# Designs tried in a protein design run: peptides against a protein of PDB entry 6O8C. Part 15

Target 1, 262 residues: chain A of PDB entry 6O8C
Amino acid sequence: VGLRYEKISLPKIHPRYDLDGDASMAKAVTGVVCYACRTASTLLLYQELMRKGVRWLVELVKDDYNETVHKKTEVVITLDFCIRNIEKTVKVYEKLMKVNLEAAELGEISDIHTKLLRLSSSQGTIESSLQDISSRLSPGGLLADTWAHQEGTHPRDRNVEKLQVLLNCITEIYYQFKKDKAERRLAYNEEQIHKFDKQKLYYHATKAMSHFSEECVRKYEAFKDKSEEWMRKMLHLRKQLLSLTNQCFDIEEEVSKYQDYT

## One batch from the design tools (peptide; made by RFdiffusion4, then SolubleMPNN)

Design b1_p9_4_s1 (from b1_p9_4, 4 letters changed)
Fold by OpenDDE base, seed 1:
Structure b1_p9_4_s1 (fold): chain B 262 residues (1-262), chain A 9 residues (1-9)
Amino acid sequence: as target 1 above (262 residues)
Amino acid sequence: MEVVELPAP
């Protein structure tokens, strides 16, 4: 999951004064910086969509957690009811044995009681697992989504707008170089202005590419890596919740086998 | 989630 982009570089800028070459170079630079602007915008959009997806997934996992807690509670109630009924039955049979009645039925009921108590002990493990999951999902937990607000690029950084300003400056120089080319020969003063504008073009282009690399691409890659790591952990947690739910169903099924004795 | 390729400049 992620966006693939081409590594872009500025064309070589020759120091020689050449009206045709300088116009062609300026066109190429404009193209490269234009690509950087579009790419930065796309990378920003991707991150914003991912942030929405992260929030959605957090709510989904919270719902899964609540469903698991609900099922666990249901099973605990059922199990406790069965245990109480079996304990009452055991007490009745113990009283009857004092009056010389059959010991075989008491043994079977006592075994069922022991099995139910073992099932009850497993509920403590499920509870501990649910508490661990809850702690991980809580604010400040290991699966908190705070990273999604900290990592990457944001609209408030105005990176695309900053690049667009530099692109506008570059484009203006490019259009001037097209005019200079059409003149075929410049007067001395206009030639010096052209040379100066060529230096400005290089400065703006270098600034744009540095900003793109350091403030857009690098931060995007960090966000992407963090999002992938977090996503794997969230998916694993969902599987854990499903496993706990299934354990509750298994206990419920086992308890149902002893309902005839309750 | 599929990888989206950005077009070359």
Scores: peptide ipSAE 0.013, ipTM 0.584, DockQ to the pose 0.018
Fold by OpenDDE base, seed 3:
Structure b1_p9_4_s1 (fold): chain B 262 residues (1-262), chain A 9 residues (1-9)
Amino acid sequence: as target 1 above (262 residues)
Amino acid sequence: MEVVELPAP
């Protein structure tokens, strides 16, 4: 899960003055830093999309939770109604048994009553599970999405823009080194400028790669790891909600079998 | 340098 990027490294920079070698090196450095800029932009976009996805998933799971709570409430009402009706029926039959009638039917109704009471007891377990889920989804809960706003890189960090400025400086030096190579030999002053520009190139490149590694890649990896952990927990929670919903349907189906006795 | 095309979002 996550964007795969290649680990990039700067080419080895030789200290020796060599117009052909320096132009080739500058080209390679430009390529590496250009890749870093593109990668940083893509990593940022991915994280922004993931943040939108996280918010969407939270709302979806909240809706699923509300539907489950609604279904549970419906089942509780139906079950309570059936229990009350069976209890009334039991009282009627108990009065009739004093007249030596319908002992077998009373036994059956009493068994149904016992089964309904067992179903009613299971509702407490469903309620406790729903409360646990609600607590996890609540602000400050274990599944809070605050991490999505704290972890990773953001547009406000301006990492791509910072890298682009460095890339522009590097590219300018590269084009100069390409011209210097075409001259085959530089005058003394131009040679000294070339040597200074080579040092500037190294400085800008190192700064770009450090920024990319520390402020883009590292933060992205932290965001990725946190997102994977959170996603696993959310998927598990959705499975729990589905299980609770199914339990409600099972209870409703079982209660429906006894409606003919009410 | 293989441009790893990051899948378009």
Scores: peptide ipSAE 0.018, ipTM 0.586, DockQ to the pose 0.023
Fold by OpenDDE base, seed 2:
Structure b1_p9_4_s1 (fold): chain B 262 residues (1-262), chain A 9 residues (1-9)
Amino acid sequence: as target 1 above (262 residues)
Amino acid sequence: MEVVELPAP
């Protein structure tokens, strides 16, 4: 999961004064930095969308958790009710045995009681598992989404705007170099200006690419890696919740078999 | 999540 971007590099800038070469170089540099600007914008957008997705998924999993807790509670109530009814029945039969030996029926009911108690004991394990999940989803838990706000790039960083400013400076120089090329030969003063502008172009381009690499790409990659890890853990947790829900249904089904005796 | 390829310049 993530955006694939091409690793871009600046073309080699030759120190030699050459109007044709310098115009071509400036065009290439403009293209590279323009690509960096667009890429930075896309990377930012991706991260913002992912942050929204993370928040949505957290809420979804919380809903799943609440549903599981509700189901567990329902099953516990039903099971406890069934146990109490069976216990009453056992007591009645114990009294009847003192009068007329219905030993076979008492044995069956006692076995049912034992089975229900075993089912009841399993509820503690489900509860413990739900508590663990809750702790992981809680603020400061292992699956907290705080990383999504901390990692990566943000609109407030103004990285795209910073790159755009540099691109504008570079583009201006490129257009001048295109004009210089059309003149075929410059006067001495104009030649010196061209040389200085070439140095400025290099400076702006290098600054843009460094900023792109360090403040956009690197941070994006860190965000991506964390997002992938977090997503994997969240999906696993969701599977755990589903498993717990299924266990509750299994218990409910088993209890339903004995409701006719209650 | 689909990998979005950025177009080449």
Scores: peptide ipSAE 0.019, ipTM 0.594, DockQ to the pose 0.018; fails the geometry check
Fold by OpenDDE base, seed 5:
Structure b1_p9_4_s1 (fold): chain B 262 residues (1-262), chain A 9 residues (1-9)
Amino acid sequence: as target 1 above (262 residues)
Amino acid sequence: MEVVELPAP
């Protein structure tokens, strides 16, 4: 998952003074840097949308967690009630056995009590798992979304604006070179200005492409990689929560079988 | 039943 963009490079800049060649080169450079500006903007937008998606997913997983905790609590209450009733029944039967009741009934109830206690012990494991999940989702936990605010590019970095300033400088030189080309021949002083402007164009272009590569593309790729890793972990966590919920349902079903003895 | 809220970042 991610935006696909084309790898762009600056055209070759020939050192030779050539009004036609220089105008064509300047046009090509303008096009490349313009593409970089648009791409940087698109990459920024994607990251902002992904940050929204990350926040949304965190809330969704918190809801899943709360539902699982709710179900677990319900099962614990039901199980504890069932255990207490069985314990009362056991005590009654123990008293009655002193008066010639069949040992078989007490044995069955005792076995049920043992099974319920085993189910109760499994609730401790579920609780521990829920606590681990809570710790992972908490601030500073392994699944914290702090990376989404730190990694990648942000509107506050003003990378698009910085590139746009450089593009404006390049575009101005391009328009001048287009005029110079139309003159076919420049006076000595104008020729020297053209040569200096060509150097400035090269400087601005290289600065723009360096900024684009290092401050936009590289940071985007880092954000993308972290996003994919985090998303996989979150999806796995949701599956774990579902598994815990199912375990709660299984326990509830087992407890329901013994309610007739309470 | 009360919603168990995770601590805010």
Scores: peptide ipSAE 0.007, ipTM 0.436, DockQ to the pose 0.007

Design b1_p9_4_s2 (from b1_p9_4, 5 letters changed)
Fold by OpenDDE base, seed 2:
Structure b1_p9_4_s2 (fold): chain B 262 residues (1-262), chain A 9 residues (1-9)
Amino acid sequence: as target 1 above (262 residues)
Amino acid sequence: MEVIELPEP
């Protein structure tokens, strides 16, 4: 998932003086650099939106985590209460056994007690899993969102503005070349100025495209790759939380079967 | 930038 952009390249700039060719070339260069400016702006906007989305998703998953922890705590309290009650019942029946009464019932209750203790032991595994998830979400954890602030391009880099300055210089030369073309023939001094402006246009265009490629596109691609990886891991973590929540519900349901005996 | 007028050859 990402913005598709076309790989743009500068047209070939011929060294030969040609008023018609130079005007056409300058128009094409202006178009390419204009596209780069627009693309850079779009790529920046995308990254800013993704950063907002990342922050939102982190908070959502933290809420899911807290809900799971709450549910676990509820189940632990219920289970512990049930265990305490069944232990009291076991003690009562053990006293009755001294009088040779209720032997079969004692066996059943003891089996329930054993099952409840097994359920209680599973809580440790759930706790460990929750702690792992918490550690991953914590600052400096494997799923920390610090990368979203470090990777890619930022408004503070002023990449779009830098490209726009270069585009303005190129556009000015293009308009001059359009005028030069209309003259059909330039005086010697004007011809020399035209040749110098052509060199300036090449310089500005090359600088713009290098900046676009290195400071906009490359950084965007790195951001995109990291975002995709991070998103996959976050979705997996969310599934883990759901699984843990379901395990808590399963335990609660099982405990509810024995509450009638307590 | 003073445009140095180069004489036409």
Scores: peptide ipSAE 0.018, ipTM 0.585, DockQ to the pose 0.044
Fold by OpenDDE base, seed 3:
Structure b1_p9_4_s2 (fold): chain B 262 residues (1-262), chain A 9 residues (1-9)
Amino acid sequence: as target 1 above (262 residues)
Amino acid sequence: MEVIELPEP
């Protein structure tokens, strides 16, 4: 989900000297470059907000990871304790079987032991999955946020300020063309100045639109695409962590059923 | 802005 902006283009500049047409053209150019300045500012703000959001999400997912690791550790301790107790019980019953005591209880305990060992084997898969997640979140991993600092536009680039300087120059020419229009006719020297200012206006406008397209829009689109890709991967990873957490709870619940036999 | 006086034709 990115900011929608309209594709803007400069109006056609007619080469003919026309005070009314030139004032109208200068007004339109001023409007277009003003829109570019505002859009560039908005695109910059969006990217800065997204960078904050990225940092926040990284910390949130790290917290989720740490909680999952903690829960896994608790389950491992509980499971290991239960296995050790069942193994002791099995040894006691094996000794008692030599004295003609109930074979049925030994069968049940042996089945519980087998189930607990299967649960213990599943923990190895959880551990491997957590290690994979940790590697992806680590510095230099596939989900590192370094792209957020490299891609897009930054306040230090001063793109908005550069565009504003060009807009100021264009606006000054526009106001002069409004005055020229009000005079209806210019002296020869003033007409030559007007023609020269029209060329300056075109130069500044073209420079502004090129800067906007190449340094603001293109870089924003690259940032947007990268952010969307990264966000999808982070959301998927968060779902994986939730799944692993649920598996830990399922193991804990299953182990709790057998605690009465220890 | 230096006004370059262009010679009148």
Scores: peptide ipSAE 0.018, ipTM 0.595, DockQ to the pose 0.048
Fold by OpenDDE base, seed 1:
Structure b1_p9_4_s2 (fold): chain B 262 residues (1-262), chain A 9 residues (1-9)
Amino acid sequence: as target 1 above (262 residues)
Amino acid sequence: MEVIELPEP
């Protein structure tokens, strides 16, 4: 579940000159843009933490892969050893049969040999599955973490700083409007300046909110969606590795049953 | 910011 943020909107700006209303409006606008700045910072931090988490998970899954490969290798060695021993035993019995020894034991050993060869053939499927997993984890593979570096917002984009500049401009106008309110009545020239500052405040506020929505929120949502998809695939891959490990243990257990006959 | 003194009407 990604960070929850509230959808914020600018208050309606009335075109009418009103010192009390304009001060109140400017306060509200300042609050909204301040929230946008804080939210943008939080969204950026979240993405940076997620990127670290992605890298960590990649390394963890690589370790799981290496462990599975190691286990598979051990089982293959054990299985091959067992097959070779059974083949030697079969050859000995074939020589003894030439001397009128009972064929029943040779049949059992031959059946064991056939079972072991079937187990050996299954190793090819495990190997193919491991190769597929390796290809997916490789650079440029389907589970490459390149998206984490491309998607979303980055510190280099300076989105928080850009919003902060706009917030500073808005805050300055807000403080002026508080002073204007305290004067109760402005001279004509000061009234015209106030009206121009109100237009500037609107311009800065709309620019801030557009930037927040388009460059912060939208990109964050894209990053979030991609991260969720990728995470699901990685978890599935870990389950596949576990399944392959279990198959190796199953083969090892089956081979152990025949070691008493070798 | 040049304060343009607008003549009072």
Scores: peptide ipSAE 0.019, ipTM 0.592, DockQ to the pose 0.047
Fold by OpenDDE base, seed 5:
Structure b1_p9_4_s2 (fold): chain B 262 residues (1-262), chain A 9 residues (1-9)
Amino acid sequence: as target 1 above (262 residues)
Amino acid sequence: MEVIELPEP
C-alpha cells in the first residue's frame, strides 16, 4: 500500500566552463526538480486522502462499538429479568416443598438458576472487554488518530510552494544558459556571470533535493508506516467487536431456552 | 438509541 515514486538524483555538475554542457546540465536539473515538485504534490494529496480515510474508519468503528454496547445492554436486561423470575419461582417452590409437593421440579428450576447466574458472570468479561476497547479509542488511547494530524506532510508546511520557488530560480538560469549556448562565445564579463549562475544553480538544486528528501519523502514514508500499523490494529479491533457481538447473541439464545420457565 | 460517545480525544 502506498504511492510508488521513482528515486531521483541530480545529474553530475562538471566544474568546467562549457556552454553546451552547462545548458544540457541545467535542463536535466530543471527536469529533476520539476519531478520533485510533482511528486511532493502527489504525496501530499495521498496523505490528505488517507487522513480522511482514517477519520472515516474511526467513526465506523465507533458505530460498531455502539451497536455492540446496545446488544450487550439488551441481553443484560433480558438475562436479569429471567434471573428475577426464576428466583421468584424458586421461592414459591420452596414454600410448596414444606407441604411435600414438587421436589423434582424445584431441582430443575434451581439448576436453571445456576446456569443463568453463570451466564450473568460472563457478561462481566464482555463489559471489561468493551471498556478496554473504549479506552483504546478514547483520546490519548492506543488507537487515537492524533498521529494522523502530526505525522507526514501537511498543506501548512508549504513544501510544494518552497520547491516551486527553487524550481523557478533554476528555470531562469536554464533559460539564460540556453541563450548563452546560442551565443557560442561569451565576453569576459558574461562568462563570469555564467560561472556565478552555475554556482547559484547548484545551490538551488541541492537545496531543492535536500528539502524534497528530508521534508517530503522521509515524512511521507513515516506517515505511511504508521498508517499501515494503525490500520491493522483497527481492523483487529473490529474483529474483536464482532466476536463480542456474537457472544451476546450466544447468551441471548441460551437464555431463550429457559424463558418457558419464567 | 443513545450513542455512547467515546470521550473526545
Scores: peptide ipSAE 0.000, ipTM 0.375, DockQ to the pose 0.007

Design b1_p9_4_s3 (from b1_p9_4, 5 letters changed)
Fold by OpenDDE base, seed 5:
Structure b1_p9_4_s3 (fold): chain B 262 residues (1-262), chain A 9 residues (1-9)
Amino acid sequence: as target 1 above (262 residues)
Amino acid sequence: MELIELPAP
């Protein structure tokens, strides 16, 4: 869920020299660019918070991975121990069968051995899945968080500061136009300065809005989309890890049934 | 049992 912001546009600038109209226009432009500055700051903050969240989630998933690997290792040790004990028992029974023991007992132990070997083979699949997950989480993997450092806007870009400089220039002209309005009529030279400042206002406003749209909004939207996609993949990976953990528990439970024969 | 750390980025 991303931040909602309103699409802002510059007011229409009338070419006619009008002290009242120009002061009102300059006020509106100042308001729009001020909103752009605040929005850019908010969008930057959101992205910085999301980057922290991404790093946190990576560590959480690494912990889940390590827990799964630990559980898998425990099960492998238990299973290998059980297999070795059953193999020893089979060898003892094979020796005893030479001395008139019932074939039925050897059959049961042999079946248990076969089942344990099947469980051992399934561990290879779990290991392969864990290796795949590890590769995806590794640097340069499909779930690497490198995009979070590359995409979007960053404090180092100084976008808010650049917009603030333009806002300051616009605000200065707006205050001058308020003074000009109060004079009701300007001398010829002052009128020419007013007209020139109106052109500067337009230039600064256009530059500010272009910078806001291209360098703030567009990059934010790209970051947001990548973040959402990456988040879905990470949540899916966590579910995979949980599934692998459950498979380890299932194997452990099955092995426990045969421990009485070892 | 030592936790297998994923390679650092």
Scores: peptide ipSAE 0.000, ipTM 0.431, DockQ to the pose 0.006
Fold by OpenDDE base, seed 1:
Structure b1_p9_4_s3 (fold): chain B 262 residues (1-262), chain A 9 residues (1-9)
Amino acid sequence: as target 1 above (262 residues)
Amino acid sequence: MELIELPAP
């Protein structure tokens, strides 16, 4: 998952004065920095979409958690009801045994009671697991989405706008170099201006590519790596919730087998 | 999630 971008590099700038070569070089530099601007914009858009996706997934997992808690509560109520009914039945049979009635039925009911108490003990483990999940989803928990607001690039950084300013400066010099090429020969003063503008072009291009690499690409890669790690943990948590839900259904099914004795 | 290829310059 992620955007694939090509590693772009600036063309070599030759120090020699050549109107045809300098116009061609300036065109190539303009193309590279234009690509950097478009790529930076696309990387920013991707991160903003991912931040929306992260928030959506957090809410989805919270819903899954609430459903699991609800199911657990339902099963606990049913189980506690069955336990209370079996305990009443045991007390009735204990009273009847004092009047010379057969002990065989009491043994079976006592075994059912023991099984139900074991099931009740397993509910404590489910509760502990749900509490752990809740703690992980809580603010400051291991699955908090605070990283999505901290990592990567943001619209407030104005990286695309900064690159666009540099691109505009480069493009202006490129258009001047096209004019200079059309003149075929410059006067001495215009030649010195051309040489100076060539140095400015290099400066702006280098600044643009440095900014693109350090402030756009590097931060995007860090965001991507963090998002992938977080996403794996969230998917694992959803599987844990599903497992806990299934355990509740299994207990409910087992309790239903003993309802005929209550 | 498929890698979105950015257009070449």
Scores: peptide ipSAE 0.015, ipTM 0.603, DockQ to the pose 0.018
Fold by OpenDDE base, seed 2:
Structure b1_p9_4_s3 (fold): chain B 262 residues (1-262), chain A 9 residues (1-9)
Amino acid sequence: as target 1 above (262 residues)
Amino acid sequence: MELIELPAP
């Protein structure tokens, strides 16, 4: 979910000299560029917050991974212990069978042994899955957060400050045009200055809006799109980890049923 | 927007 902003455009600037029209136009331009400055600032803040969130989520998922690895290791130890105990029991019963004792019980224990070996074989699949997850989370992996530092806008770009400088120039001209309007008629020299300032206003406004569009909005949208894609993949990864953890618990539960026979 | 050349003083 990204920030919603309104698509803003500069008002049409009429080339005709008109003190009332020019003051009104300058007011509108000032408003638009002011909105661009505020929006650029908000977009920057959003991205910085998202970068913090991304880093936090990476650490959280790494912790989940480590817990899963720990659980897997615990289960492997328990399972291996159970297998060794059952193997000892099988050997004892095989010796007793040579003396015509307890043949039916040997069959049951042998079946348990076979089941435990199957459970042990599944650990290899869990390990492979954990390794895949680890590789994806590792530096340079498919889920690395390097994109969050590369994409979008950064405070070091000084985009907001650049826009603010242009806004200040525009605002100054607007205030002059407001004064010019109050005079109702300008002397020839003042009229020429007004016309020149109108061109400056247009130049600054166009520069501001181009900068806003190309350096703020476009980069923000690219960051947003990448963040959404990455977030989806991370959520899927967390589900995979949970599934692997549950598989470990299932194996542990199954092994616990056979511990009473050891 | 054609730069209206300010007439030379």
Scores: peptide ipSAE 0.016, ipTM 0.646, DockQ to the pose 0.105
Fold by OpenDDE base, seed 4:
Structure b1_p9_4_s3 (fold): chain B 262 residues (1-262), chain A 9 residues (1-9)
Amino acid sequence: as target 1 above (262 residues)
Amino acid sequence: MELIELPAP
């Protein structure tokens, strides 16, 4: 998943003075650097959208977490109430058993008590799992979104603007080379200027492509890789959270079966 | 690429 971009390369620049060839070359260079500018802009936009998506997903998962914690708390209260009531009942029946009354009922209630205690122990496991999730979602946790602010390219880097400046310089030279071509022959001084501008064109183009590759593409790829890794972990965490929620509902349902004894 | 020095005007 990610934006596909074409690997672009600068055309071969011939050292020979050729008005027709140089105009054609300059056109091609302009096209390549223009593509780089557009691509850099698109890559930046993608990253900004992904950062928004990351923040949104974090908040969504935090909300889900809070709902699960709330549900867990409700279940714990209900379970503890049920346990206390059953314990009172057990004590009453134990007294009655001394008089040889209600022995069968005592057995049943004792079994219920044992089941409830098992459910209570499972709550401890749920709590531990929720704490783990909370730790992972914390600012210093394994699922912190700090990478989204550190990795990749940002508007503040002004990479697109830097490339655009270079493109403007290249485009200016290209337009001059179109004029030079139209003249068919240049005076010696104009020829020397043309040759010098050709070197400038190469310099600007090389600088643009280097900047594009190193500061735009490479950083984008690093961001993309981190985003994919983080997203997989977040999706897994959401599944874990859903499982914990379901366990809370299962416990609540089980406790509800014993309300007649409480 | 050798920088061709522009001849002084």
Scores: peptide ipSAE 0.016, ipTM 0.659, DockQ to the pose 0.096

